# Peptides against a protein of PDB entry 2N1D, part 170

Target 1, 169 residues: chain A of PDB entry 2N1D
Amino acid sequence: EVKVKIPEELKPWLVDDWDLITRQKQLFYLPAKKNVDSILEDYANYKKSRGNTDNKEYAVNEVVAGIKEYFNVMLGTQLLYKFERPQYAEILADHPDAPMSQVYGAPHLLRLFVRIGAMLAYTPLDEKSLALLLNYLHDFLKYLAKNSATLFSASDYEVAPPEYHRKAV

## One batch from the design tools (peptide; made by RFdiffusion4, then SolubleMPNN)

Design b1_p30_2_s4 (from b1_p30_2, 14 letters changed)
Fold by OpenDDE base, seed 1:
Structure b1_p30_2_s4 (fold): chain B 169 residues (1-169), chain A 30 residues (1-30)
Amino acid sequence: as target 1 above (169 residues)
Amino acid sequence: MTREELLSMSNDELTKYFVEELERDAKLLE
């Protein structure tokens, strides 16, 4: 098993996200004001501004690309709670060709890292590559934690309207 | 499971819980 540790600063948010959706029957406002693409771009630029070598920059770009790909593949079927299904269906209908990384934001991106460990366990990576990848994933999570005040907010959620509840039975 | 119970979990326990929650919902979606 490949374990990806969630930073302590983000654990409460993961719980609050779950509570807002599953218990309070709220929805994250879509499209996100700051989508996954922009978050990953900001991270890459942040790493580049820290004086990384060209080789390290290449590695960061590959990690960003990988996170984006995993997110887009997993979002619809593996990162949504049941209550979010009608919303996702509406998004697909309105934006059939848009990658979900352009629609969803930080909370759903964080959910990826709950599931990504198991996915990586089935990915054929040598020990050195896996160790390097894990280092970057944890580094990215630290970045999310550092910027959590701007990336995670309960105000980005809203109570689902009555017509939505009829679809979410 | 309550919010307070989840907040008291270790990293491994919390991760496992949400894996199971999301897997359950994924299974229902399939």
Scores: peptide ipSAE 0.573, ipTM 0.916, DockQ to the pose 0.807
Fold by OpenDDE base, seed 5:
Structure b1_p30_2_s4 (fold): chain B 169 residues (1-169), chain A 30 residues (1-30)
Amino acid sequence: as target 1 above (169 residues)
Amino acid sequence: MTREELLSMSNDELTKYFVEELERDAKLLE
């Protein structure tokens, strides 16, 4: 089993995100003010500013590309609670050609890392490559934790209107 | 499950919980 450990700083947010949507029936504001693409770009730039070697920079870019691809593949079918399905349908109608990494933000990106371990277990990576990838994924999660005050906020959610509740069957 | 119960979980327990929650809600929406 491939385990991806969530930083302790982000555990409360996973719970708050779950609570806001599933229990309080709120929705994350979409399109996100800061989308997944922007977050990944900021991370890449952050790593570059730390004086990474060319090889490390290449690896960071590959990891960013991989995270983006996984997110775009998994968001609609793997990372949404039932209450969010009508919103996703509306997003597809309004932004039919946009990758979900340009629409969704940090909370949904964090959910990816809850599920990504199981997905990586089936990837054809050798043990050394997998270990390296896991190190980068944990490094990225640490970055999210360091910037959690700006990336995660309950103010990014709003109470779903009555008409939405009728759609959320 | 309450918020307090989730916050009391270990990292592995919490991750497992949300895996199960999202798997239960997983659906082909496209």
Scores: peptide ipSAE 0.579, ipTM 0.918, DockQ to the pose 0.735
Fold by OpenDDE base, seed 2:
Structure b1_p30_2_s4 (fold): chain B 169 residues (1-169), chain A 30 residues (1-30)
Amino acid sequence: as target 1 above (169 residues)
Amino acid sequence: MTREELLSMSNDELTKYFVEELERDAKLLE
C-alpha cells in the first residue's frame, strides 16, 4: 500500500468540500476560476523560482504532467460524488474536447490525492522512483496547503437549482 | 457521518473514508 498523507491544513477543506456537495447539495462553480492546469503551472513556476537545477525542473515537470494525466483520467469516473454527475454530463456536452484539468479546480484536484495512493500501488515503478514521486506529491500538497486561502473557498460553490435536484436524485 | 466525526479522524481514517465514498459513488455512475 502506498500512503499519501493529506496535510492537516487541507483536511478541513476536504471535509467542507464533501459537506457542501453531499449534504448541502451545492455545486462547485464550473468552469473553475482557477483550473487544475493553472494550479499545476503555478506550482511548477514556484519550484523554478526557488532556484532548482535543470534536473529538478525536469522532475517537477514530469510530476506535474503525471498529476494532470491522472486527474484527467480519473475525474469523471473516480473523483465525483453522485450529486455532481449531472453537472459533469453538462460539462462534457458543452466542452467535449476540453480536458477536465481545464474545467475543474482545487477541490477536485485535492480529491485526486485521496485516491492516488491506491493507484500508485499498482503502478510499475521501482522503489527509488516511487519514493521520489511520493516526495514530490507531498511537496505539491504542501504547496496547496500554503495557498489554501486562495485556492479553497466555500464561495466557489452555489446551491443547485430545483431542476438539478430532479436530475441528480 | 458528521463533519465533526470526519475532522476527528486520523489521516489514514479520513483518507479511507473518502476513498470509500468516492468508490461507492463511482459504482453508481457505472
Scores: peptide ipSAE 0.579, ipTM 0.920, DockQ to the pose 0.837; fails the geometry check
Fold by OpenDDE base, seed 3:
Structure b1_p30_2_s4 (fold): chain B 169 residues (1-169), chain A 30 residues (1-30)
Amino acid sequence: as target 1 above (169 residues)
Amino acid sequence: MTREELLSMSNDELTKYFVEELERDAKLLE
């Protein structure tokens, strides 16, 4: 099994996100004020500003593209709690051609890293390439932790209306 | 499971819990 360690700074947020959705019956406001695309773009620009070589910059772009692709594939089927399904159905109906990376934000992106380890275990990568990828993934998670005050907030959630509760039973 | 119990878990335990939660919900919808 491939293990992806979640930074200690982000563990409480995973719990709070779970609590807000499953126990408090709240929903993350969509479309996100800061979507996954913008977060990944900011990360790439951050790495560029740190004076990375052309080769390292190229590698960062590949990692960003990979994270985006995995997120868009997995969001609807593997990254949502049951309570969030009616909201997702509404998003698909209103924006059928929009990538979910343009709709969802940091909390759902963080959920990807809970599941990504198992998927990477079945990816045909050699040990050296896998180790390099894991280093970049952990680097990205550290970036999320560094910017957690801006990216993660309970104020981005709201109480679901009574009519929504009936749909989510 | 309570919030306090989850916060006391190790990284591996916490990851395992959320994997199981998300997988359970996915199966119920299929």
Scores: peptide ipSAE 0.565, ipTM 0.911, DockQ to the pose 0.764

Design b1_p30_3_s1 (from b1_p30_3, 10 letters changed)
Fold by OpenDDE base, seed 5:
Structure b1_p30_3_s1 (fold): chain B 169 residues (1-169), chain A 30 residues (1-30)
Amino acid sequence: as target 1 above (169 residues)
Amino acid sequence: KKEELVKEILEADPNLPEEVAEELADLRLE
């Protein structure tokens, strides 16, 4: 198994995210004010502005593209809690052709990194390539941690209406 | 303690993969 370490600053948020949805029956406001596409774009621009060209084997753009692809593939089947399923169904009905990286935001993106390690264990990457990828994934997580005050907020969640509870059975 | 937390998490969300419940339990224990 490939282990992806979550920064200490973000560990409490994963717990709070789960609690807001599963225990407090709240939903993340969709479409996200700052979606995954925007977050990844900001990261890429941040890396470019700092002159991060020291790695010829992995480009930031390739890493960003990979994260986006994994997110879009895994969101609907792997990253949602039970209470969020009706909301996802509504999103699919209203936006059938939209990638989920344009709809969801930072909390769901962070959930990906809880699962991505297991997925990478089955990818045909050599040891050097895998290590390089992991370094970039950890670097991205550090970026999320540095910007956590603007990316993660309980105010982005709201109490689900009574009619939602009925279809979330 | 971890087993109890995993059980609690899965009771609240039975469709959650066990490995995710275990990870959340680990995070709560830290």
Scores: peptide ipSAE 0.445, ipTM 0.911, DockQ to the pose 0.383
Fold by OpenDDE base, seed 4:
Structure b1_p30_3_s1 (fold): chain B 169 residues (1-169), chain A 30 residues (1-30)
Amino acid sequence: as target 1 above (169 residues)
Amino acid sequence: KKEELVKEILEADPNLPEEVAEELADLRLE
């Protein structure tokens, strides 16, 4: 089993995110004011600004690209709660060719890391490659935790209108 | 206790994968 540990600072947010949507019937505002692409770009720039070697910089770029790809593949099928499905359908209708990393933001990105461990267990990665990837994933999560005050906020959610409720049942 | 929380979460979102419900339950128990 591949386990990706969520930082303690972000664990409460995952619970709050679920509660906001499923129990309080709110929706994350889309398109995100700060989308996944932007978050990953900021992380990459953050790592580069710390004086990393060329090899480390290359590795960061590959990790960012990988996270983006995983997110775009998994968002629609794996990362959404039931109440979010109509919203997603609307996004697809309006922006059929847009990658979801340009639409969704930090909360949905964080959800990826709840699921990614199980997914990685079935990927054809050798032990060394997997260990390296896990190290970077944990490093990225640490970055999210460090910047959690600006990345995660209940104010980014809005109460869904009554018309939406009928669609989401 | 965890089993009850998982059940509660899945009742709120029946289409949620059980593994995700279990993870959320674990987070709530911490």
Scores: peptide ipSAE 0.462, ipTM 0.915, DockQ to the pose 0.390
Fold by OpenDDE base, seed 3:
Structure b1_p30_3_s1 (fold): chain B 169 residues (1-169), chain A 30 residues (1-30)
Amino acid sequence: as target 1 above (169 residues)
Amino acid sequence: KKEELVKEILEADPNLPEEVAEELADLRLE
C-alpha cells in the first residue's frame, strides 16, 4: 500500500476539522473564501516563481490538474462526514454545474490526502513515476503546511442551525 | 485505547470507513 505522509503541522488540523463538524456540529462556510481552485493556482504560481523549468515527468500543471480531478471526483462520495451531507445537497441545488473545487476549501482538500494513497496503489504507475508523483504530492502538502495559518482556521466554521440538525440523521 | 477511540468515532459517524476512523484515532493518540 502507498502511504502519503501528512506534515506534522497539519495532523492536528485533521483532528480539529473532524471534531468541529462531528462533535461540535459546525459546518465549514460555503462557498469557501479560498477555494481549492485558488489554492492550487497559488501553488502553481509559487512553483513557477521559483524558476523551476526542469523537464520532469510530472510538471507542476499536471500535478495541479491531477489533484483537482481527484478532488472533484472524490468529494461527494468519499470526503464528507455524515453531518455534512445535507449541506452538500444544498450546494448541489444552488450550484448544479460548478465543480466542487470551486466551492470547497483547504480542510476538504486536506482530507483527500488521507485517501489518495490507497487509490494510487491500484494505478498502473511504474516505480519511478510513482516516486515522482509522491514527491510532488509531499511538496504540495509542505506548501499547505507553510501557509496553514491562512488556510486552516476554526473561524471558517459556524454552528449549524437547529433545522439543519433535524436533517442530518 | 485505540479500539475505544475507533468505536467512539464510528458511533458518531456510522458511515465513516473504518480505515479512516483508524487514521483519525491514530492522529488523536499522537
Scores: peptide ipSAE 0.472, ipTM 0.918, DockQ to the pose 0.390
Fold by OpenDDE base, seed 2:
Parts: C-alpha cells; structure tokens; sequence
Structure b1_p30_3_s1 (fold): chain B 169 residues (1-169), chain A 30 residues (1-30)
C-alpha cells in the first residue's frame, strides 16, 4: 500500500472531526465558508508566489486538478460518515450539478488523504510519477497544516436538529 | 486497545470501511 503521511498537526483534527459528527451528532456547516476549490486555488497561488517553476509531469496545477477530481468523485460515496448522509442528500437537492468541491471544505478534503494512498496503489503510475505525485501531496498537506488554525475549527460544526436525527439514525 | 477502538467506531458507524476505522483508531491511540 502507498502510504501518505498525515502531518502530526492534522492527526488530532481527523479524530475531532469524526467525534463531532458521529459521537456528538453535529454537522459541518454547508456550504463551506472556505470550500475545497478555494483552498486548492490558494495553494496553487501560494506555490506560484514562491517562484516554483515546475516543468515536470505533475505540475502544481495538474496536482490541484487531480485532487479536485478525486474529491468530487469520492465525497458522496466514500468520504462521508453515516450521520452526514441526509445532509448530503439535501445538498444534492439544493445544489444540483454543483461539484462537491464547491460545497464542502477542509475537513472533508482532509479525509480524502486518509484514503488516497490505497487508491494510488492501484493507479498505473510509474515509479517516478508516483514519487513526484506523493511529494506534491505531502507538500499540500504541509500547506494545510500551516493554515490549520484557519481551516479547521470546531466552530464550523453545529448540533443537528432533532428532525435530522430521525433521518440519520 | 486498538481492536476495541475499531469495534467501537464501527458500532457507531457500521458502514464505515474498516480501513478508515483502523486509521481513526491509530490516530486516537497516538
């Protein structure tokens, strides 16, 4: 299995995220104030501002596009906890045809990186391409860690109403 | 402890893939 290392700063957040939703029965506020598209755009701009000239197979923009695509494909089927499913259904109804990267935010994006390693193990990437991709993924995770104070907050969650519990349980 | 945590996590969310439950359990044990 391809291992994607999660920064130590972000590991506690994954636990808190799960706890808030599954144990405390809270929901992440949607649409996100800072959605995945915006986060990825900020990262790309950050890399550009640092004078990163990359003419390799996986340039920053290509990596960003790839992360976005994987997120949009996997969010509804693989990244949500059981308690979040009714909320997702409501989002689909309220925002038809909108990519989930425009709706969801940093916590759900981080969940992707728990799964992405296993996915990459089945991708037909050569050794060089895989190594380059992993470097960029780790670089992006470092970026998330550096901005964790603004991207990850329990205040972005709220207690689900009683009516929601009847649908989710 | 890990096995017990995985069990607890899966009981709370039976549809969660075991690999994710294991990862969460590992994170909680750190």
Amino acid sequence: as target 1 above (169 residues)
Amino acid sequence: KKEELVKEILEADPNLPEEVAEELADLRLE
Scores: peptide ipSAE 0.472, ipTM 0.917, DockQ to the pose 0.396

Design b1_p30_3_s2 (from b1_p30_3, 10 letters changed)
Fold by OpenDDE base, seed 2:
Structure b1_p30_3_s2 (fold): chain B 169 residues (1-169), chain A 30 residues (1-30)
Amino acid sequence: as target 1 above (169 residues)
Amino acid sequence: ELEELVKEILEADPNLPEEVARELAELRLE
């Protein structure tokens, strides 16, 4: 499979994220204070401000759009832990027309990159295009790592109420 | 040790894909 390397700075967070939800029975506060759309927009603006010119086929905006699309498609079916399912159902009821990239934040976005490699292995991309895409994905992950102190915090999670716990497990 | 961690993770969340559980287990061992 195609492997997307997770920066060392973010590896512990993936473990903490899982622990907070599955073991400690906490939930990420939704809607996110800083949603996926905002994070991707900040990245795009960051890249533009640096004046880097890259291949037209995988310009920053196109990469951002691709990440957003993958996230919105995969969030509900593949990126949630079991304990988060009732919360997701409530979100769908409260925000039926909103893409999940406007609701969820950095932790769930990071989970995408644990899975995206396997998905890319089945995409009809030529070797050159795939390499370029991977470079951008790694670049984005480096951006997340650089801003990890502001994007990832256990304080964004809260203990689920007893009523939620009873229907989630 | 890795396989034991994978098992533990899957017991806590049986619907989690095995490959994701394995990745999390590997991250915990680093």
Scores: peptide ipSAE 0.474, ipTM 0.917, DockQ to the pose 0.396
Fold by OpenDDE base, seed 1:
Structure b1_p30_3_s2 (fold): chain B 169 residues (1-169), chain A 30 residues (1-30)
Amino acid sequence: as target 1 above (169 residues)
Amino acid sequence: ELEELVKEILEADPNLPEEVARELAELRLE
């Protein structure tokens, strides 16, 4: 089993995120003020500003690309709670060709890392490559934790209207 | 109890994978 450690600062948020949507019947405001693409770009630039070598920059870019790809593939089928399904359908109707990394934000991105460990267990990576990937994933999660005050907020959620509740039965 | 919390989470969202429900339950108990 491949374990991806969630930073302690973000663990409570995963619980709050679930509670806001499933129990309090709220929805994350879409399109996100800061989408996944922007978050990943900021991370890449952050790593570049820390004086990394060209080789390290390349590795970061590959990791960013991988995270984005996984997110876009998994969002609609794996990362949404039941209550969010009607909203996703509306997003697809309004933005049929847009990758979900341009629509969704940090909370949904964080959900990916709850799931990604199990998926990595089925990837044909050697021990060295897997260790390197995990190091970068953990590094990215630390970045999210460092910027959690701006990336994760209950104010980005809003109570779903009554007509939405009828769709989400 | 963990199992009771997992049950509660799955009752609220029956389509949620059990593995995810368990992870959320564990996080909630920390």
Scores: peptide ipSAE 0.480, ipTM 0.918, DockQ to the pose 0.396
Fold by OpenDDE base, seed 5:
Structure b1_p30_3_s2 (fold): chain B 169 residues (1-169), chain A 30 residues (1-30)
Amino acid sequence: as target 1 above (169 residues)
Amino acid sequence: ELEELVKEILEADPNLPEEVARELAELRLE
């Protein structure tokens, strides 16, 4: 099994995120003020500003593209808690052709990394390629941890209205 | 303790994959 280590700074947030949604019956405000596309773009630009070579820049872009693809594929089927399903249905109805990376934000992106390890275990990558990918994924997670105060906030959640609770039964 | 937390998480969200519930439970214990 491929294990992706979550930074210690972000582990409590995964728990808080789950608690806000499932136990406190709150919803992350959508569309996100800072969506996944923007986060990934900021990361790529951050890496560029660090003076990476063209080859490293290319690798970062490929990793960013891969993360985006995985997120868009997995969001609706793998990353949502039960209470979030009606909200997702509404998003699909209002934005049928929009990739979810343009709608959702950092908390849902972080959830991807809880699941991505199992997915990578079945990906036909050689050991060197897999190790390189894992290094970039961990690097990205470190970036999220460094910017956690900006990316993760309970104020981005709000109590779901009564009519929503009826849909979420 | 871990199995109890997994059970509680799954009771709160039955549609959650067990492996995810287990991961969340492990994170809560850390």
Scores: peptide ipSAE 0.476, ipTM 0.916, DockQ to the pose 0.381
Fold by OpenDDE base, seed 3:
Structure b1_p30_3_s2 (fold): chain B 169 residues (1-169), chain A 30 residues (1-30)
Amino acid sequence: as target 1 above (169 residues)
Amino acid sequence: ELEELVKEILEADPNLPEEVARELAELRLE
């Protein structure tokens, strides 16, 4: 099993995120004020500003592209809680061609890293490549933790209207 | 204790994979 370690600073957000949605019946405001695309772009720019070589920049771009791809593939089928499904259906109806990385934000992106380890276990990567990828993923998670004050907030959630509750049963 | 939390989480969201419920339960116990 491949396990991606979540930084201690971000673990409480995974719990709060679940609680806000499933117990408190709130929804993350969509479209996100800061979507997954922008978060990944900021990370890439951050890495480039650190004086990386061309090869390192290329590697970062590949990692960013990979994270984006996994997110877009997995969001609708694996990353949503039951209460969020009607909201997702509405998003698809209103924006059928938009990648979900342009709609959803940091909390849903963080959920990906709870699942990505299992997916990587079945990916045909050699030991060296896997270790390198894991290093980049952990580096990205550290970036999220560093910027958690601006990326994660309960104020980004709102109480779902009564009519939504009936659809979410 | 852990199994009780897993049960509660799955009761709240029965479509959630058990492994994810278990991870959330573990996080809550930390």
Scores: peptide ipSAE 0.478, ipTM 0.918, DockQ to the pose 0.393

Design b1_p30_3_s3 (from b1_p30_3, 14 letters changed)
Fold by OpenDDE base, seed 4:
Structure b1_p30_3_s3 (fold): chain B 169 residues (1-169), chain A 30 residues (1-30)
Amino acid sequence: as target 1 above (169 residues)
Amino acid sequence: KLDELIAEILAADPNLPREVAEELARLRLE
């Protein structure tokens, strides 16, 4: 079992995110004002600006690429709540070839880390590689926590229109 | 209490993966 610890600062947000969608019948505004690609880019630039060695920079880039890939693979099938499915269908219809990392934002990215641990348990990574990856994932989560005020906001959600309710529920 | 919260979450979203429901339930208990 691979455990990815969610920072304490972000734990309440996961609950609020679920509540906004499932209970309050709201939708995250899409396309995101700040999409997953930009968040990952900002993180990479942040790490590079901290004076990391070449090897560390390389590792950061690989981790960013990996997170992006996992997100794009998992978003549509694993990260959405039931109420969000019609919205995703619309996005997919309008942008069939666009990676979801260019559409979705921080809340959905955070959801990935609830699931990523289980998936990593089935990846053919050796112990050292897995440990290194986990360290970077936790580092990234800490970055999200530090920037949570700008990345996570209920104002990025909006009440779904009545016609949407007929599709979703 | 945990099982009750899991049941509540899954009732609201029956297609939610069990592991996610469990995690959300744990978070709500904290």
Scores: peptide ipSAE 0.500, ipTM 0.924, DockQ to the pose 0.396
Fold by OpenDDE base, seed 2:
Structure b1_p30_3_s3 (fold): chain B 169 residues (1-169), chain A 30 residues (1-30)
Amino acid sequence: as target 1 above (169 residues)
Amino acid sequence: KLDELIAEILAADPNLPREVAEELARLRLE
């Protein structure tokens, strides 16, 4: 089993995120004010500004690309709670050609890392490559934790209207 | 307690992957 450790600072957010949606019947505001693409771009730029070598920069870009791809593949089928399904359908109708990384934001991105470990267990990566990838994933999560005050907020959620409830139940 | 929380979470969202329910349950106990 491949274990991706979630930073302690972000663990409470996963619970709050679930609670806001499933128990409080709220929805994350879409399209996100800061989408997954922008978060990943900021991370890449952050790493670049730290004076990394060309090789390290290339590796960061590959990791960013990988995270984006996994997110776009898994969002609709693996990362949404039941209450979010009608919203997702609406997003698909309104943005049929847009990758979900341009629509969704930090909370949904964080959900990916709850599942990504299991997915990595099925990858054909060798031990060295896997270790390197895990290091970058943990580094990225640390970045999210560092910026959690701006990336994760209950104010980004809104109470769903009564019409939505009829679709979701 | 953990199993109860998992059951509660899954009751609220039956289509939630069990892995996610388990993780959320563990986090709630922390």
Scores: peptide ipSAE 0.488, ipTM 0.922, DockQ to the pose 0.399
Fold by OpenDDE base, seed 3:
Structure b1_p30_3_s3 (fold): chain B 169 residues (1-169), chain A 30 residues (1-30)
Amino acid sequence: as target 1 above (169 residues)
Amino acid sequence: KLDELIAEILAADPNLPREVAEELARLRLE
């Protein structure tokens, strides 16, 4: 089993995110003010500003590309709660060709890391490559934790209208 | 207590994978 550890600063957010949607019947405002693409770009630029070599920049870019790909593949089928399904259907209807990394934001991106460990366990990576990947994933999570005040906020959610409730439940 | 929380979470969202429900339950206990 491959375990990706969530920083302590972000663990409460996973609980709050679930509560806001499933119990309080709220929805994350879409399209996100700061989408997954933007978050990943900021991370890459942050790493570049730290004086990394070209080789390190390449590695960061590959990790960013991988996270983006995993997110876009898994969002619709693996990362949504039941109450969010009608919203997702509306997004697909309005933006059929848009990658979900351009629509969704930090809370949904964080959900990916709850599931990514099990997925990586079945990926044919050698021990060295897996260790390197895990290091970057944890590094990225630390970046999210460092910027959590701007990335995670209950104010990005709003109460769903009554007509939405009838479709979702 | 953990099993009760898992049951509560799954009752609220029956389509949620059990693995995710278990993780959320563990986080709520922390």
Scores: peptide ipSAE 0.505, ipTM 0.926, DockQ to the pose 0.388; fails the geometry check
Fold by OpenDDE base, seed 5:
Structure b1_p30_3_s3 (fold): chain B 169 residues (1-169), chain A 30 residues (1-30)
Amino acid sequence: as target 1 above (169 residues)
Amino acid sequence: KLDELIAEILAADPNLPREVAEELARLRLE
């Protein structure tokens, strides 16, 4: 098992996110005001501005591309709670050609890192490559933690309407 | 207590992967 450690600052958010949706029957507003693509772009630019893109073995752009790919593959099948399924179906119907990284935002992106460790355990990466990847993933998580006040907010959720509840049975 | 929380979480969302339920349960206990 490959373990990706979630920063202490973000652990409470994972719990709150689950509670808002599953227990309080709220939905994250879609499309996200700040989607996964924009978050990853901001991170990449942040790293460039700080001169931290010199790693030849694993560049920031490769990490960003990898996170985006994993998110787009995993979102629909692995990252959604039961109550969110009808919303996802509506998104697919209305935007069939849009990658989910352009629709969803920070909370769902954070959920990926709960699952990504298990996925990495089955990758053919050597020990050195895996260590480099993990370092970048943790670096990205630290970035999310640093910007958590702007990326994670309960105000981005809203109570689902009665019509939605009928679909979410 | 951990097992109880896992069961509670899975009861609320039966389709949730067990590993996610376990992680959420651990986070709630921290």
Scores: peptide ipSAE 0.507, ipTM 0.925, DockQ to the pose 0.394

